# Peptides against a protein of PDB entry 5OOQ, part 37

Target 1, 227 residues: chain A of PDB entry 5OOQ
Amino acid sequence: YREDVRQVVTHPANALSFLQPGRLVEISVNGKDNYGWGAVVDFAKRINKRNPSAVYTDHESYIVNVVVNTMYIDSPVNLLKPFNPTLPEGIRPAEEGEKSICAVIPITLDSIKSIGNLRLYMPKDIRASGQKETVGKSLREVNRRFPDGIPVLDPVKNMKIEDEDFLKLMKKIDVLNTKLSSNPLTNSMRLEELYGKYSRKHDLHEDMKQLKRKISESQAVIQLDDL

## One batch from the design tools (peptide; aimed at target 1 S17 R23 N117)

Design b2_p20_2_s1 (made by RFdiffusion4, then SolubleMPNN; from b2_p20_2 with E1S E8K L10F L12E S15M)
Fold by OpenDDE base, seed 4:
Structure b2_p20_2_s1 (fold): chain B 227 residues (1-227), chain A 20 residues (1-20)
Amino acid sequence: as target 1 above (227 residues)
Amino acid sequence: SEEEEEKKKFAEEAMTLLKF
C-alpha cells in the first residue's frame, strides 16, 4: 500500500506541481540506490533524441534533475548526461565509510521515494563551480535540523489529492496498519483504474504547470533563523 | 480562473522555503 501511495504521489498529474527548484525529494534509483534527500534543480519531459517515437510510462516520462550530496566520490560523474536517467555504470551513492560528493543527477519520477514539505533557496546557476556544494551543505544542515526525518508532503492536505479512489486507498492503509486487511490482488486492480484517471488529468496538469511555476517563484522566502 | 488561483494559493500554503 505504501507503494500504491507512492505511485499516486509521484504521478505527473500530482508531483510536477511540487517539483519547484529547491524542493526536497527522497531519492531511490532503480529501487536499490538510495541517495537520501536531494534538492530539485528542474524537470522536463523526457525526450529521446535517438528514438523520438519512444513511449514512456507516466512515471518514466519526465526527468528531474536533483542535487544529491551522497554520490560516491569515485563515481564517474563526468559521464552523467543531463536529462538522461540511464545512469552510467558506477554511478552510486556512497556506502558507510566511503566519501561522498555533491552531484546533479537526472532521475525519473519513479525514483522519487518521497516529496518533502521543504524547499531550499537555490543558487541561480547550480552548474557554476561550487554551487552544488553549497546546496550540499544546505542538505546536511536540513538533515541536522530534522533528525527524525524531513517532513513529507501530506498527499491530501498538502497535495490536494482528493480523488475518491485515492482517499479510499488511504483509508485502507490506515486500517491495514491496524489489521491484516484484504487480498493484495484486489488492490492492484484498483490501482490501475486510479492511474487511468491520473493519466487523463495529466494533460490538464501540463497546461497548469506553467502557471504553478510562476506561482512558486513568487513565494515568500522564510529565513532559517525564523525556524 | 478561480480554480487556477485556488491552486496557486494552495501551492503557496504547502511550501516552506528555507534560506540559509
Scores: peptide ipSAE 0.257, ipTM 0.747, DockQ to the pose 0.374
OpenDDE base, seeds 1, 2, 3, 5: peptide ipSAE 0.044, 0.282, 0.283, 0.264; ipTM 0.586, 0.813, 0.670, 0.808; seeds 2, 3, 5 fail the geometry check

Design b2_p20_2_s2 (made by RFdiffusion4, then SolubleMPNN; from b2_p20_2 with E1M E8K L10F L12E S15M)
Fold by OpenDDE base, seed 4:
Order: structure tokens, then sequence, then C-alpha cells
Structure b2_p20_2_s2 (fold): chain B 227 residues (1-227), chain A 20 residues (1-20)
């Protein structure tokens, strides 16, 4: 049930407007590599240089660069390429008792578990020496200040997702949460069908382009007012 | 167009900026 909401929230038509620099996101790569909360650097539409006509799923069609402070110290971070979500072998979060470092990792929207209601003040050049470590300190401070967890964006109140198919999806989730007696597998299939209807209503290509532009314009204004 | 401007406005209003 949380997965169905996550799919809608992380859909490009909804998520991109909230992926400003410094936006906190909870990161889980391939459902196993939990990096915890990271900070958004930027995002771009996924482009395959070898196959420009490559079609990706909605959740794989964008790459988000995020700063994490939980990268395993012996991970081959030198092999990381900006805007390449195919992570090298050995790139993983630190386990309990292991040392971690700060890294910028490229992820897909599908690797976003949650979008936080918080945004960090980000350095202008995250690639400059020591800047990722500065963000890493800020991430530690956030986790210290929010021991009960980082506030998550409300899909309806904050993100204004009021699409009829989404509201139907939410109602189904509520009914399923109350009716724990129904077969979980049958219910999951019905939610996927509702999500599939929701996703198909959006003209993803144009909306995504417009949203990216509007986000970039907004970022320029905020930087001018802070000077 | 209007819906996207509203989404942008809500995205800005839903933001708490943390400076450390």
Amino acid sequence: as target 1 above (227 residues)
Amino acid sequence: MEEEEEKKKFAEEAMTLLKF
C-alpha cells in the first residue's frame, strides 16, 4: 500500500516540482541499498548517448543527483558518473560498524522512498573540494534534530495531488488498510491497475520539460534574494 | 499551464529551508 502511494508521489508529473536543490529525499536503490536521507543536487531527463531513441519507464526517465553521507568508505566512488544511474559494482551504503563517506550518487525516481518537507541550503558548487562534506554535516544535523524522522511531504496537502484516479487509489488503500482480511495479492494488483490509469493520463514529455524549466527559474530567483 | 504554476507555488510554500 505504501508502495502504491510512493509510485504516484515519485511520478515525474508530481515529484519534479519538489526536487529543488537541497530537497531531502529518502533513498533506497534496488530495494536493498538504503542510503537513508540525502539532499538533491539537481536532476535531468535520462539520455542514452548510444541510443537516443531509448524509452524508459516514467520512474526511470529522470536521473536525480543526490548527496548522501552513508556511502561505504571502500566503495569505488571514483567510478561514479554524474547522470548515470547504473551504479558500479561495490557501490553500497555502509553497514553497521562500517565507516561511511559523503558521495554524490545518481539515482532514478524509483529509488526515492520518500520526499521530505525540508530543504537544505546548498553550496553553489557541490563538486568543489569539501562541499559534499559540508552537506554531509548538515544531513547529520538534520537527523539529530529529527530523531523521530524527517517530515515527509503530504501528497494532498503539500503536493496538491488531487487527480481523480489518485484519489481513487488513496481510497482503495484506505479500504485495504481497514480490510486487512482481504487477500493482499489481489488488492495489490488492483492498485497497480489504478496507478497505470493515472500514469497514462499525463502528457509526461511536455509536463516534464515545463516543470524542469519552472524549477530552474525559481532556483535563480531564490539565489538572488539570498545575496 | 495553470496547474503547473499552482504546483510550483505549492512546492515553494511546502518548503522549509534549513541553514546551518
Scores: peptide ipSAE 0.186, ipTM 0.680, DockQ to the pose 0.463
OpenDDE base, seeds 1, 2, 3, 5: peptide ipSAE 0.114, 0.170, 0.063, 0.134; ipTM 0.642, 0.741, 0.636, 0.715

Design b2_p20_2_s3 (made by RFdiffusion4, then SolubleMPNN; from b2_p20_2, 9 letters changed)
Fold by OpenDDE base, seed 4:
Structure b2_p20_2_s3 (fold): chain B 227 residues (1-227), chain A 20 residues (1-20)
Amino acid sequence: as target 1 above (227 residues)
Amino acid sequence: SEKEEEEKKFAEESMELLKF
């Protein structure tokens, strides 16, 4: 059920409007590489330069650039390619006892475990020397201030996901959380129906354009130039 | 260093500018 919710929340139709610069996201790459909470830099539609006709799944069709502060220090970060979510070998989070560094990594929507209900104020140029480390310090401070975990966006209250089948899924999860005894397997079939609805209803290209405009407008309000 | 103080200041300001 948690994976079912994650698939709906991270679908482009729902997620992209909440991937503004500075948005906190919890990152898990390939289901094993947990980078913890990072901050969104930007996102773009995935384009294959070698094969422009390449078709990606909805969850793999966008690349999100995120700042993480948990990159293993000896990871070959110099081999990272902007907007290429296929990470080089050796790119991994630091394990316990290992030193970590700040890095900007490109991820897919499928690598988002959770979307936080917090945004950091982001530097104008994250590629400038020291800026990613500044964001890394902010991430450490957030983790310090929220020892019980960073608050997650409510899919219904915050993200306004009002699909009837999704609401039924959420209700079932709530019931299951209160009643440990009911078998979770029966509701997986409803996710495919939900996914099919989102995939068919949205022109992701047009949605992206509209969302980018809204994000840019929202960013302009955050720019300190009016102080 | 001055750079570390600037980074700290920005981090603190960034936290003050947190949006919910």
Scores: peptide ipSAE 0.111, ipTM 0.540, DockQ to the pose 0.082
OpenDDE base, seeds 1, 2, 3, 5: peptide ipSAE 0.082, 0.043, 0.041, 0.034; ipTM 0.637, 0.613, 0.508, 0.578; seeds 2, 3 fail the geometry check

Design b2_p20_2_s4 (made by RFdiffusion4, then SolubleMPNN; from b2_p20_2, 7 letters changed)
Fold by OpenDDE base, seed 1:
Structure b2_p20_2_s4 (fold): chain B 227 residues (1-227), chain A 20 residues (1-20)
Amino acid sequence: as target 1 above (227 residues)
Amino acid sequence: SKEEEEKKKFAEESMTLLKF
């Protein structure tokens, strides 16, 4: 069901309006290369110059250029081509203990795991010297300020996805989550400990939802220096 | 479409811009 939600959220009809410059997105390429949260530079419709008649799936029909700060330092980043989502061999995120650099990578909509409810102020020319590193510093600061995770857009409240079947899907997920949370608690001799953990997670989740709502409702440019 | 423009406008209005 989570994948079904992701498919709806990342569909061009829903996602593209939220892929403004600086939009935070969580990136997973080919289901294995997790770059974490990056910032959108721009996007364009995918064009195959070799085969103009090529038909792509909806989720592969657009290319999104994103700044990441988790690129492995020895990756052949010089071989990256703007608006070419077929990444060269050796392009990967840094593993634990490896050094990382900032890079702009072209991805498809299918490589978006989540769309954040935050947008960074982006330099006008991201390809100019030092600009990627500036965005990289901003990404680190965002991760520092949101230790519990970057707020994700609510598909219904924020993205206004009001399709009846989608709403039914969301309701089913909520019911299942409630049942999964309630059943282990009722049978556990450590009910109080689990309840306390669940309550704290729920409170944190509600606090995050409230923060997300306040962030969404407030057209407020929050200067991070004032936070 | 007009609906896409409205969604885009809403998306632009609903964004918290973080300036560092």
Scores: peptide ipSAE 0.318, ipTM 0.727, DockQ to the pose 0.557
OpenDDE base, seeds 2, 3, 4, 5: peptide ipSAE 0.276, 0.376, 0.179, 0.171; ipTM 0.761, 0.759, 0.651, 0.672; seeds 2, 3, 4, 5 fail the geometry check

Design b2_p20_3 (made by RFdiffusion4)
Pose (drawn by RFdiffusion4):
Structure b2_p20_3 (pose): chain A 225 residues (1-48, 51-227), chain P 20 residues (1-20)
Amino acid sequence: YREDVRQVVTHPANALSFLQPGRLVEISVNGKDNYGWGAVVDFAKRINNPSAVYTDHESYIVNVVVNTMYIDSPVNLLKPFNPTLPEGIRPAEEGEKSICAVIPITLDSIKSIGNLRLYMPKDIRASGQKETVGKSLREVNRRFPDGIPVLDPVKNMKIEDEDFLKLMKKIDVLNTKLSSNPLTNSMRLEELYGKYSRKHDLHEDMKQLKRKISESQAVIQLDDL
Amino acid sequence: HHEVFEDTDEELEKYLEESK
């Protein structure tokens, strides 16, 4: 349900109103590369010189400044409106130095939208400007070690559509349902949950493999035939 | 300059008005 709410928040109708310059966002592109918290510089509509149609979330591209780019990542390959990050551009690993950079993203690559925003120079492309902004991101990350506060979708973003409101109530119901479980006030919860989640991943992982073996035991494209 | 802004309810309402 939370992932369902994220899509409603990042949809261009609601998200674009709050994508002012300097807006803080948590960037997780394609659910793989997590760049941490960054600052939005600008955004524009995606136009495919073939006029291809795009999905609502991919219909717009946002340039954001990040401070967790891998230092030897080849940033010279980036095109201004191409959100497909070339192979080799990745977030710095846990032991590797980082460098401030600007990357393009689609809206689907935003994990959360913050209520804070930075002061940004007019030309982020100017010399040393992207570096200076990266310093500010490092400070915000220190004052807020546990995380940056997120915008309230209803109170702040004024999202009042009825279907969305039922979705928010569905979450509150499951939370109070979770808070009424005997294990909520238990010390072994992290231990037992992890022990179970590992067994569950295997079950789902084994089920994936279990089906592959059976379909391949028989002829391959007999069904296609 | 190194400044951080926390947006108020009034500033957020203005953003919604400007986006219309």

Design b2_p20_3_s4 (made by RFdiffusion4, then SolubleMPNN; from b2_p20_3, 9 letters changed)
Fold by OpenDDE base, seed 1:
Structure b2_p20_3_s4 (fold): chain B 227 residues (1-227), chain A 20 residues (1-20)
Amino acid sequence: as target 1 above (227 residues)
Amino acid sequence: MDKVYELTDEELEELLEKAK
């Protein structure tokens, strides 16, 4: 159910307002490349220049540029393309015993494991010499100060997600975690049902957003043509 | 020369407190 919560938290409707410059995010690419906590530089809507008609899922529709300090030193970072989340082969975090460097990588919302309740100072020009290393030092200091882990945004208290089905889901998860349930199996089934309801509602909402986006894009094109 | 801005420990603490 942690994944279910993550899907809600990292949805554009919820996540984007918390991806300010310097926001800490925990990064996992392709479910295997864990970069740890990084800092948000900026984000932009994903545009496919080769296929402008390409439709991305909500979690893949935005590109987030993040500073990480765990990039393997021999990774081909020079091959990184801004706003291209398809990372070149060999781009990976350093393993134990390997040296790491700071890098700016483009990721999708789907690569965000968690959003931290902390922000760092983000230089205006992160590409300038030494700037990403400065952020890297700050990241190390934050990790040092939070040995038990960087505080994560509370979806309800901090992010103000007020969807009724989501609130019910969160409540049930809490009950399961505390083992206050008389029948854990029944509660698990109920959680699946609630998630299913939320997912269906969310899918409809996503469809509406996609439609609104298409309408907005068409209007923008019309406006450009009228100019 | 590109300006390198380094946060002091105090500055970082202030930022962390404000971000909570």
Scores: peptide ipSAE 0.025, ipTM 0.645, DockQ to the pose 0.085
OpenDDE base, seeds 2, 3, 4, 5: peptide ipSAE 0.030, 0.006, 0.032, 0.028; ipTM 0.627, 0.287, 0.570, 0.628; seeds 2, 4, 5 fail the geometry check

Design b2_p20_4 (made by RFdiffusion4)
Pose (drawn by RFdiffusion4):
Structure b2_p20_4 (pose): chain A 225 residues (1-48, 51-227), chain P 20 residues (1-20)
Amino acid sequence: YREDVRQVVTHPANALSFLQPGRLVEISVNGKDNYGWGAVVDFAKRINNPSAVYTDHESYIVNVVVNTMYIDSPVNLLKPFNPTLPEGIRPAEEGEKSICAVIPITLDSIKSIGNLRLYMPKDIRASGQKETVGKSLREVNRRFPDGIPVLDPVKNMKIEDEDFLKLMKKIDVLNTKLSSNPLTNSMRLEELYGKYSRKHDLHEDMKQLKRKISESQAVIQLDDL
Amino acid sequence: SVLPFYEDTDEELEKYLEEH
C-alpha cells in the first residue's frame, strides 16, 4: 500500500507542483541504485526526435544534484535528457569516496519528496557550483542523521481525491492491526522476523526455480507449437 | 562555504499550487 501511495505522490499532476529548484528528494533509480538525498535543479518534459509516447511517470525528466556518486564513475557520458544512466555510473560503495554530480532521472526514480530545500546558484553548471551544493547536502545529512522529513501528502501537498483518501485509511487500518499483534511488544521480534523473512525469501525463490525445472523437463516450445 | 537552506511555510506551499 505504501508503494501504491508513492506512485500517487510522484505522478506529474501532484509532484510537479512541488518540484521547485532546490527541493530535496531521495533518489532510488530503478529500485537498484540508491544515491541518498539530493537537490532538484530543474525539470522539463520528455520529448522522445521520434515523438514516442511515454508513461506518465517517465513523461518528465528531473536533473538532481547528488553527493554520493562514485568517484571514478564516468560522468562525461551523461546526456542532459537521457535518464538511462550508462553502465559504470553508480552510487559510491560503502568504502569508496564520493563526488558531487548532476544526473537526470524520471519521476519513478524518486523515493520521497522532502519539505526542505536548499539555496542553489543560478548556474549549477558553472565552475565549482555543483561542488558547493554537494557541501550543503553533506550538512543537511548531518543535522538529520535519521533522515529528512517528508512532505505530508494531504496536509502539505493538499491531495484530497477520494480514491487516495481511502488508500491512506487502508494503511492506518493495517498499522493499528499490526500494533495489536502480540509480537509488537516483544524483544525477539527483529530476530524472529528476520529468521522468518529469510525462510520466506527461500520459499518464494525456491518456487521460482521449482516451476522452471518442470516446464523444461518437457519439450520446450510445444505450447508455442 | 556552506549555503543556507529553507523549510517551506504553509503560505509558500499554497502559493506554489496557485502558480501551478

Design b2_p20_4_s2 (made by RFdiffusion4, then SolubleMPNN; from b2_p20_4, 8 letters changed)
Fold by OpenDDE base, seed 5:
Structure b2_p20_4_s2 (fold): chain B 227 residues (1-227), chain A 20 residues (1-20)
Amino acid sequence: as target 1 above (227 residues)
Amino acid sequence: MILPYEELTDEELQKLLEEA
């Protein structure tokens, strides 16, 4: 059930509105590499220059750049390619007893475990020398102040996910948190239906965003012609 | 010590949804 919630929360139609610079997100890459809480730098639509016809799932269709402070110190961070979520071999979080460094890593939405209700004040240029470390210090301070965990956004109250099937899922989880019986199989089929709704919403949202950009560009051109 | 973070209110979060 938690995974089902995660899939809905991290869908572009829901998540992108909350991925502002400095937004805290909990990161797990490939379901095994836990980087903990990181800070969003920015995000962009995933474009494959080598294969423009590449079709990505909704959860893989965006790249989110995040600052983490848990990168293993000997990770080949120099091999990281901007906007390439396929991480080089050896890129991993530090294990217990290992030293860590700050790094900016490109991830997909599918690598977001949770979205926090905290936003860091981000430097203007994160790629400038020492800026990642500044964010790393901020992350440490946040973790110190929230020993019981960083507050997670409420999917319903904060993210305004008001789909009836999702609300039913949330109610079931609440009941199950009070009572043990989960039937996982019935939830997967409903998840596909939910994804279908969110995919349509996302398409509309992107269309609107593109339209707004075109309007803004047209207005900018008009302003240039009026100059 | 200036907090390096902010916690967004429900109203601020709602504004983000409207701007998106």
Scores: peptide ipSAE 0.353, ipTM 0.855, DockQ to the pose 0.460
OpenDDE base, seeds 1, 2, 3, 4: peptide ipSAE 0.249, 0.331, 0.324, 0.315; ipTM 0.681, 0.842, 0.848, 0.837

Design b2_p20_4_s3 (made by RFdiffusion4, then SolubleMPNN; from b2_p20_4, 11 letters changed)
Fold by OpenDDE base, seed 2:
Structure b2_p20_4_s3 (fold): chain B 227 residues (1-227), chain A 20 residues (1-20)
Amino acid sequence: as target 1 above (227 residues)
Amino acid sequence: MILPYEELTDEEIDELLEKY
């Protein structure tokens, strides 16, 4: 259930509006490499220069560059490719007792576990010497100030996700959290079905938004040709 | 001491949502 909420929250239609520079995001790469809270640098639509016809899933269609302060010190960070979310072997968070460094890593939306209600003041050029470490200090200070965890954006109140199917999903999760004292398995299948309906509605909304944009661009071109 | 972070106000959230 938390995963299904995460899938909705991290969908491009919802997440991108909240991925401003300095936005705190909780990062888990491939569901196993937990970097903790990082800060968004920027994001871009994923473009495969070698295969322009490559179709990505919604959650893989954007790349988010994030500063983390938990990168293992001996990780081959020099092998990181900008806007390539396929991380080299050996790129991992530091374990307990290991030293960490600050790094910028490219991740997909699917690697976002949570979106924080906090935004750091970001340096103008994060790639300049010492700037990542400055962000790393800010991340440590935030974690110190929020020992119980960084405040997460409310999907309904903050993100304004008011879709009826999502609200039904949330209510179902609440009812299930109340009922999940009894039977976890039957409830997951119905949640996937609700998410599938939600995803299709969002795809249609994005298609409509793209179509409206194309119509507006076509009208703007027609107006430019009529001038 | 300048806070290293800002918390989004409801007004700032609304402005961000109007932009997209």
Scores: peptide ipSAE 0.314, ipTM 0.834, DockQ to the pose 0.438
OpenDDE base, seeds 1, 3, 4, 5: peptide ipSAE 0.263, 0.259, 0.199, 0.074; ipTM 0.792, 0.803, 0.758, 0.640; seed 1 fails the geometry check

Design b2_p20_5 (made by RFdiffusion4)
Pose (drawn by RFdiffusion4):
Structure b2_p20_5 (pose): chain A 225 residues (1-48, 51-227), chain P 20 residues (1-20)
Amino acid sequence: YREDVRQVVTHPANALSFLQPGRLVEISVNGKDNYGWGAVVDFAKRINNPSAVYTDHESYIVNVVVNTMYIDSPVNLLKPFNPTLPEGIRPAEEGEKSICAVIPITLDSIKSIGNLRLYMPKDIRASGQKETVGKSLREVNRRFPDGIPVLDPVKNMKIEDEDFLKLMKKIDVLNTKLSSNPLTNSMRLEELYGKYSRKHDLHEDMKQLKRKISESQAVIQLDDL
Amino acid sequence: SYEDIFDYIDESDNPSKLDL
């Protein structure tokens, strides 16, 4: 349900109103590369030019400044409105140095929208400007070690559509349901949950493999025939 | 040490909104 709410928040109709310059966002592009918290510089509509139609979330491209780019990542390959990050551009690993950079992203690559925003120079492309902004991101990350506060979707973003409100209530119901479980006030919860989640991943992983073996035992494209 | 570049805008109570 939380992932369902995220899509409602990042949809252009609601998200674009709060994508001013300097807005802080948590960037997780394609659910794989997590660049941490960054600052939005600008956004524009995506024009595919072959005039191809785009999904609502991919319909717009946002340029964001990050401070966790891998240092030897080849940033010279980036095109201004191409959100497909070339192979080799990745977030710095846990032991590798980082460098401030600007990357393009679609809206689907935003994990959360912050209530804070930085002061940004007019030309982020200017010399040393992207570096200076990266310093500010490092300070915000210090003052907020546990995380940056998120915008409230209803109170702040004034999202009042009825279907969305039922979704928010569905979450509160499951939370109070979770808070009423005997294990909530238990010390072994992290241990037992992890022990179970590992067993569950295997079950789902084994189920994936179990089906592949059976379909391949028989002829391959007999069904297609 | 503290520097002016460390400032930011907190919009926890009243966030700005763009007219689109």

Design b2_p20_5_s1 (made by RFdiffusion4, then SolubleMPNN; from b2_p20_5, 7 letters changed)
Fold by OpenDDE base, seed 2:
Structure b2_p20_5_s1 (fold): chain B 227 residues (1-227), chain A 20 residues (1-20)
Amino acid sequence: as target 1 above (227 residues)
Amino acid sequence: SYQPEFEYIDESENPSRLEL
């Protein structure tokens, strides 16, 4: 059920509006590498320059750059490629007893476990010397202030996810948590319906954006011809 | 050394949104 909620929350149609610089997000890469809470630097639509015809899933269609303070110190961070979410071998969070460093890593939306209700004040240039470490200190301070965990954005109240089926799903989750019972099959069907709705919304939004871009490009060409 | 007082924005009540 948490995964079902996560899929909806991290869908581009819902998540992107909340990925401002400094937004805290909980990061799990490939469901294995838990970096904990990091801070959003920026995001961009995923573009494959080598294969422009590449089709990505909704959750893989954007790259989010995040600062983490849990990178293993001996990780080959120099091999990190901007906007490449396929992390090099050896890029991993520090284990218990290992030293960590701050790093900026590119992740997909699918690597976001949760979106926090907190935002850090971010340096203007995170790539400048010492800036990542400053954010790292802030992340440590946040974790200190919130020992029980960083508060998560409320999908309904904060994110304004008002889909009736989603609301029903949330209510069902609450009831199930109380009853210690689960009906994963019923929830899976609802998730598919929800995903379909969000996918359609996202597609429409992208189509509109592309159309606006084409119009703008056409107008720019006309202006150049008029000059 | 003025340790910049660690500040964060709590958006639990009214989260900011990017205009997309």
Scores: peptide ipSAE 0.425, ipTM 0.862, DockQ to the pose 0.491
OpenDDE base, seeds 1, 3, 4, 5: peptide ipSAE 0.381, 0.394, 0.411, 0.423; ipTM 0.847, 0.858, 0.854, 0.855

Design b2_p20_5_s2 (made by RFdiffusion4, then SolubleMPNN; from b2_p20_5, 6 letters changed)
Fold by OpenDDE base, seed 2:
Structure b2_p20_5_s2 (fold): chain B 227 residues (1-227), chain A 20 residues (1-20)
Amino acid sequence: as target 1 above (227 residues)
Amino acid sequence: SYQPSFDYIDESENPERLDL
């Protein structure tokens, strides 16, 4: 059920509006590498320059650059490629007893466990010397102030996810947390329906955006021909 | 040394949304 909620929350239609610079997000890469809470730098639509026809899933269609302070010190961070969420081998969080460093890593929406209700003040240029470390210090301070965990955005109250099926899902989760009695299969079917609705909305939005761009480009070309 | 005052924005009540 938590995964079901996560899928809805991290869908582009919901998540992107809350990925301002400095937004705290909890990061797990490939469901294995837990970096803890990081800070959003920026995000962009994933474009494959080598294969422009590449189609990504909704959760893989955007790349989010995040500052983490838990990168293993001996990780080959120099091999990180901007806007490439396929991380090189050896890029991992520090384990207990290992030293960590600050790094900017590109992740997909699927690597976001939670979106926090806190935003850090971000430096203008995170790539400048010492800026990542400054953010890293802020992350440490936040973790110190919130020992029980950073508060998470409320999907309904904060994110205004008003889908009836989602609300029903949330209610069921609340009931299940109380009763442990609900059928997981019924909830999975509802999640698929919800995901389908969000996917359709996203597709429509992207189609509209592409159409608007095409119209603008055509108008620009016409204007260039008229000049 | 001016320690940059650690500060954050708590948006628990009214989170800002990007205009997309």
Scores: peptide ipSAE 0.430, ipTM 0.865, DockQ to the pose 0.478
OpenDDE base, seeds 1, 3, 4, 5: peptide ipSAE 0.428, 0.416, 0.426, 0.426; ipTM 0.861, 0.852, 0.859, 0.858; seed 5 fails the geometry check

Design b2_p20_5_s3 (made by RFdiffusion4, then SolubleMPNN; from b2_p20_5, 6 letters changed)
Fold by OpenDDE base, seed 3:
Structure b2_p20_5_s3 (fold): chain B 227 residues (1-227), chain A 20 residues (1-20)
Amino acid sequence: as target 1 above (227 residues)
Amino acid sequence: SYQPIFDYIDESENPKRLKL
């Protein structure tokens, strides 16, 4: 069911309108290389100049450029080709104990695990020297402010996905989560946050107010000089 | 100067700039 939701959320018809510059996305390349949360730079339709007749799946038909701060330091980042989602050998996230660097990587929509409900203020020229590192610092700060995880966009409330089959899927998930909530261990706060009941407008307002308060309390303003 | 580093999109899809 989670994969089914991901397929709908990451479909071009739904995802592209939320891939603005600075949008946070959780990145997993080929189901094995987890880069964590990155920031969207831009996206473009995938065009094969050598084979214009190449047909891509919907989830592979767009390339999203993202800044990550988890690239392994010894990765051959110089071999990265803009708008080529086929990453060179050796391009991988840093493992535990390894040093990481900031990089811009091209990914497909299929490599998006989650779309965050946060958007960074991006530098005007991300390709300029030092700018990706600035974004990397911002990503670290966001992660610090959200120790329980970065808020994910609600597919229904935020993304306004109104497909009947999708709504049925979401209802099924909610029912399952409610049944699982009887078992204290499986209450991953993330699923409740993603699929939390249409709580009364009032409860959502309070949750938003609390979240805003937490964000404000967490020094939501970084002094540019401290970055 | 303190500058906001991110925007949060509330349920109303209005990017309420977290006016800090």
Scores: peptide ipSAE 0.096, ipTM 0.680, DockQ to the pose 0.104
OpenDDE base, seeds 1, 2, 4, 5: peptide ipSAE 0.119, 0.049, 0.131, 0.099; ipTM 0.680, 0.676, 0.683, 0.668; seeds 1, 2, 4, 5 fail the geometry check

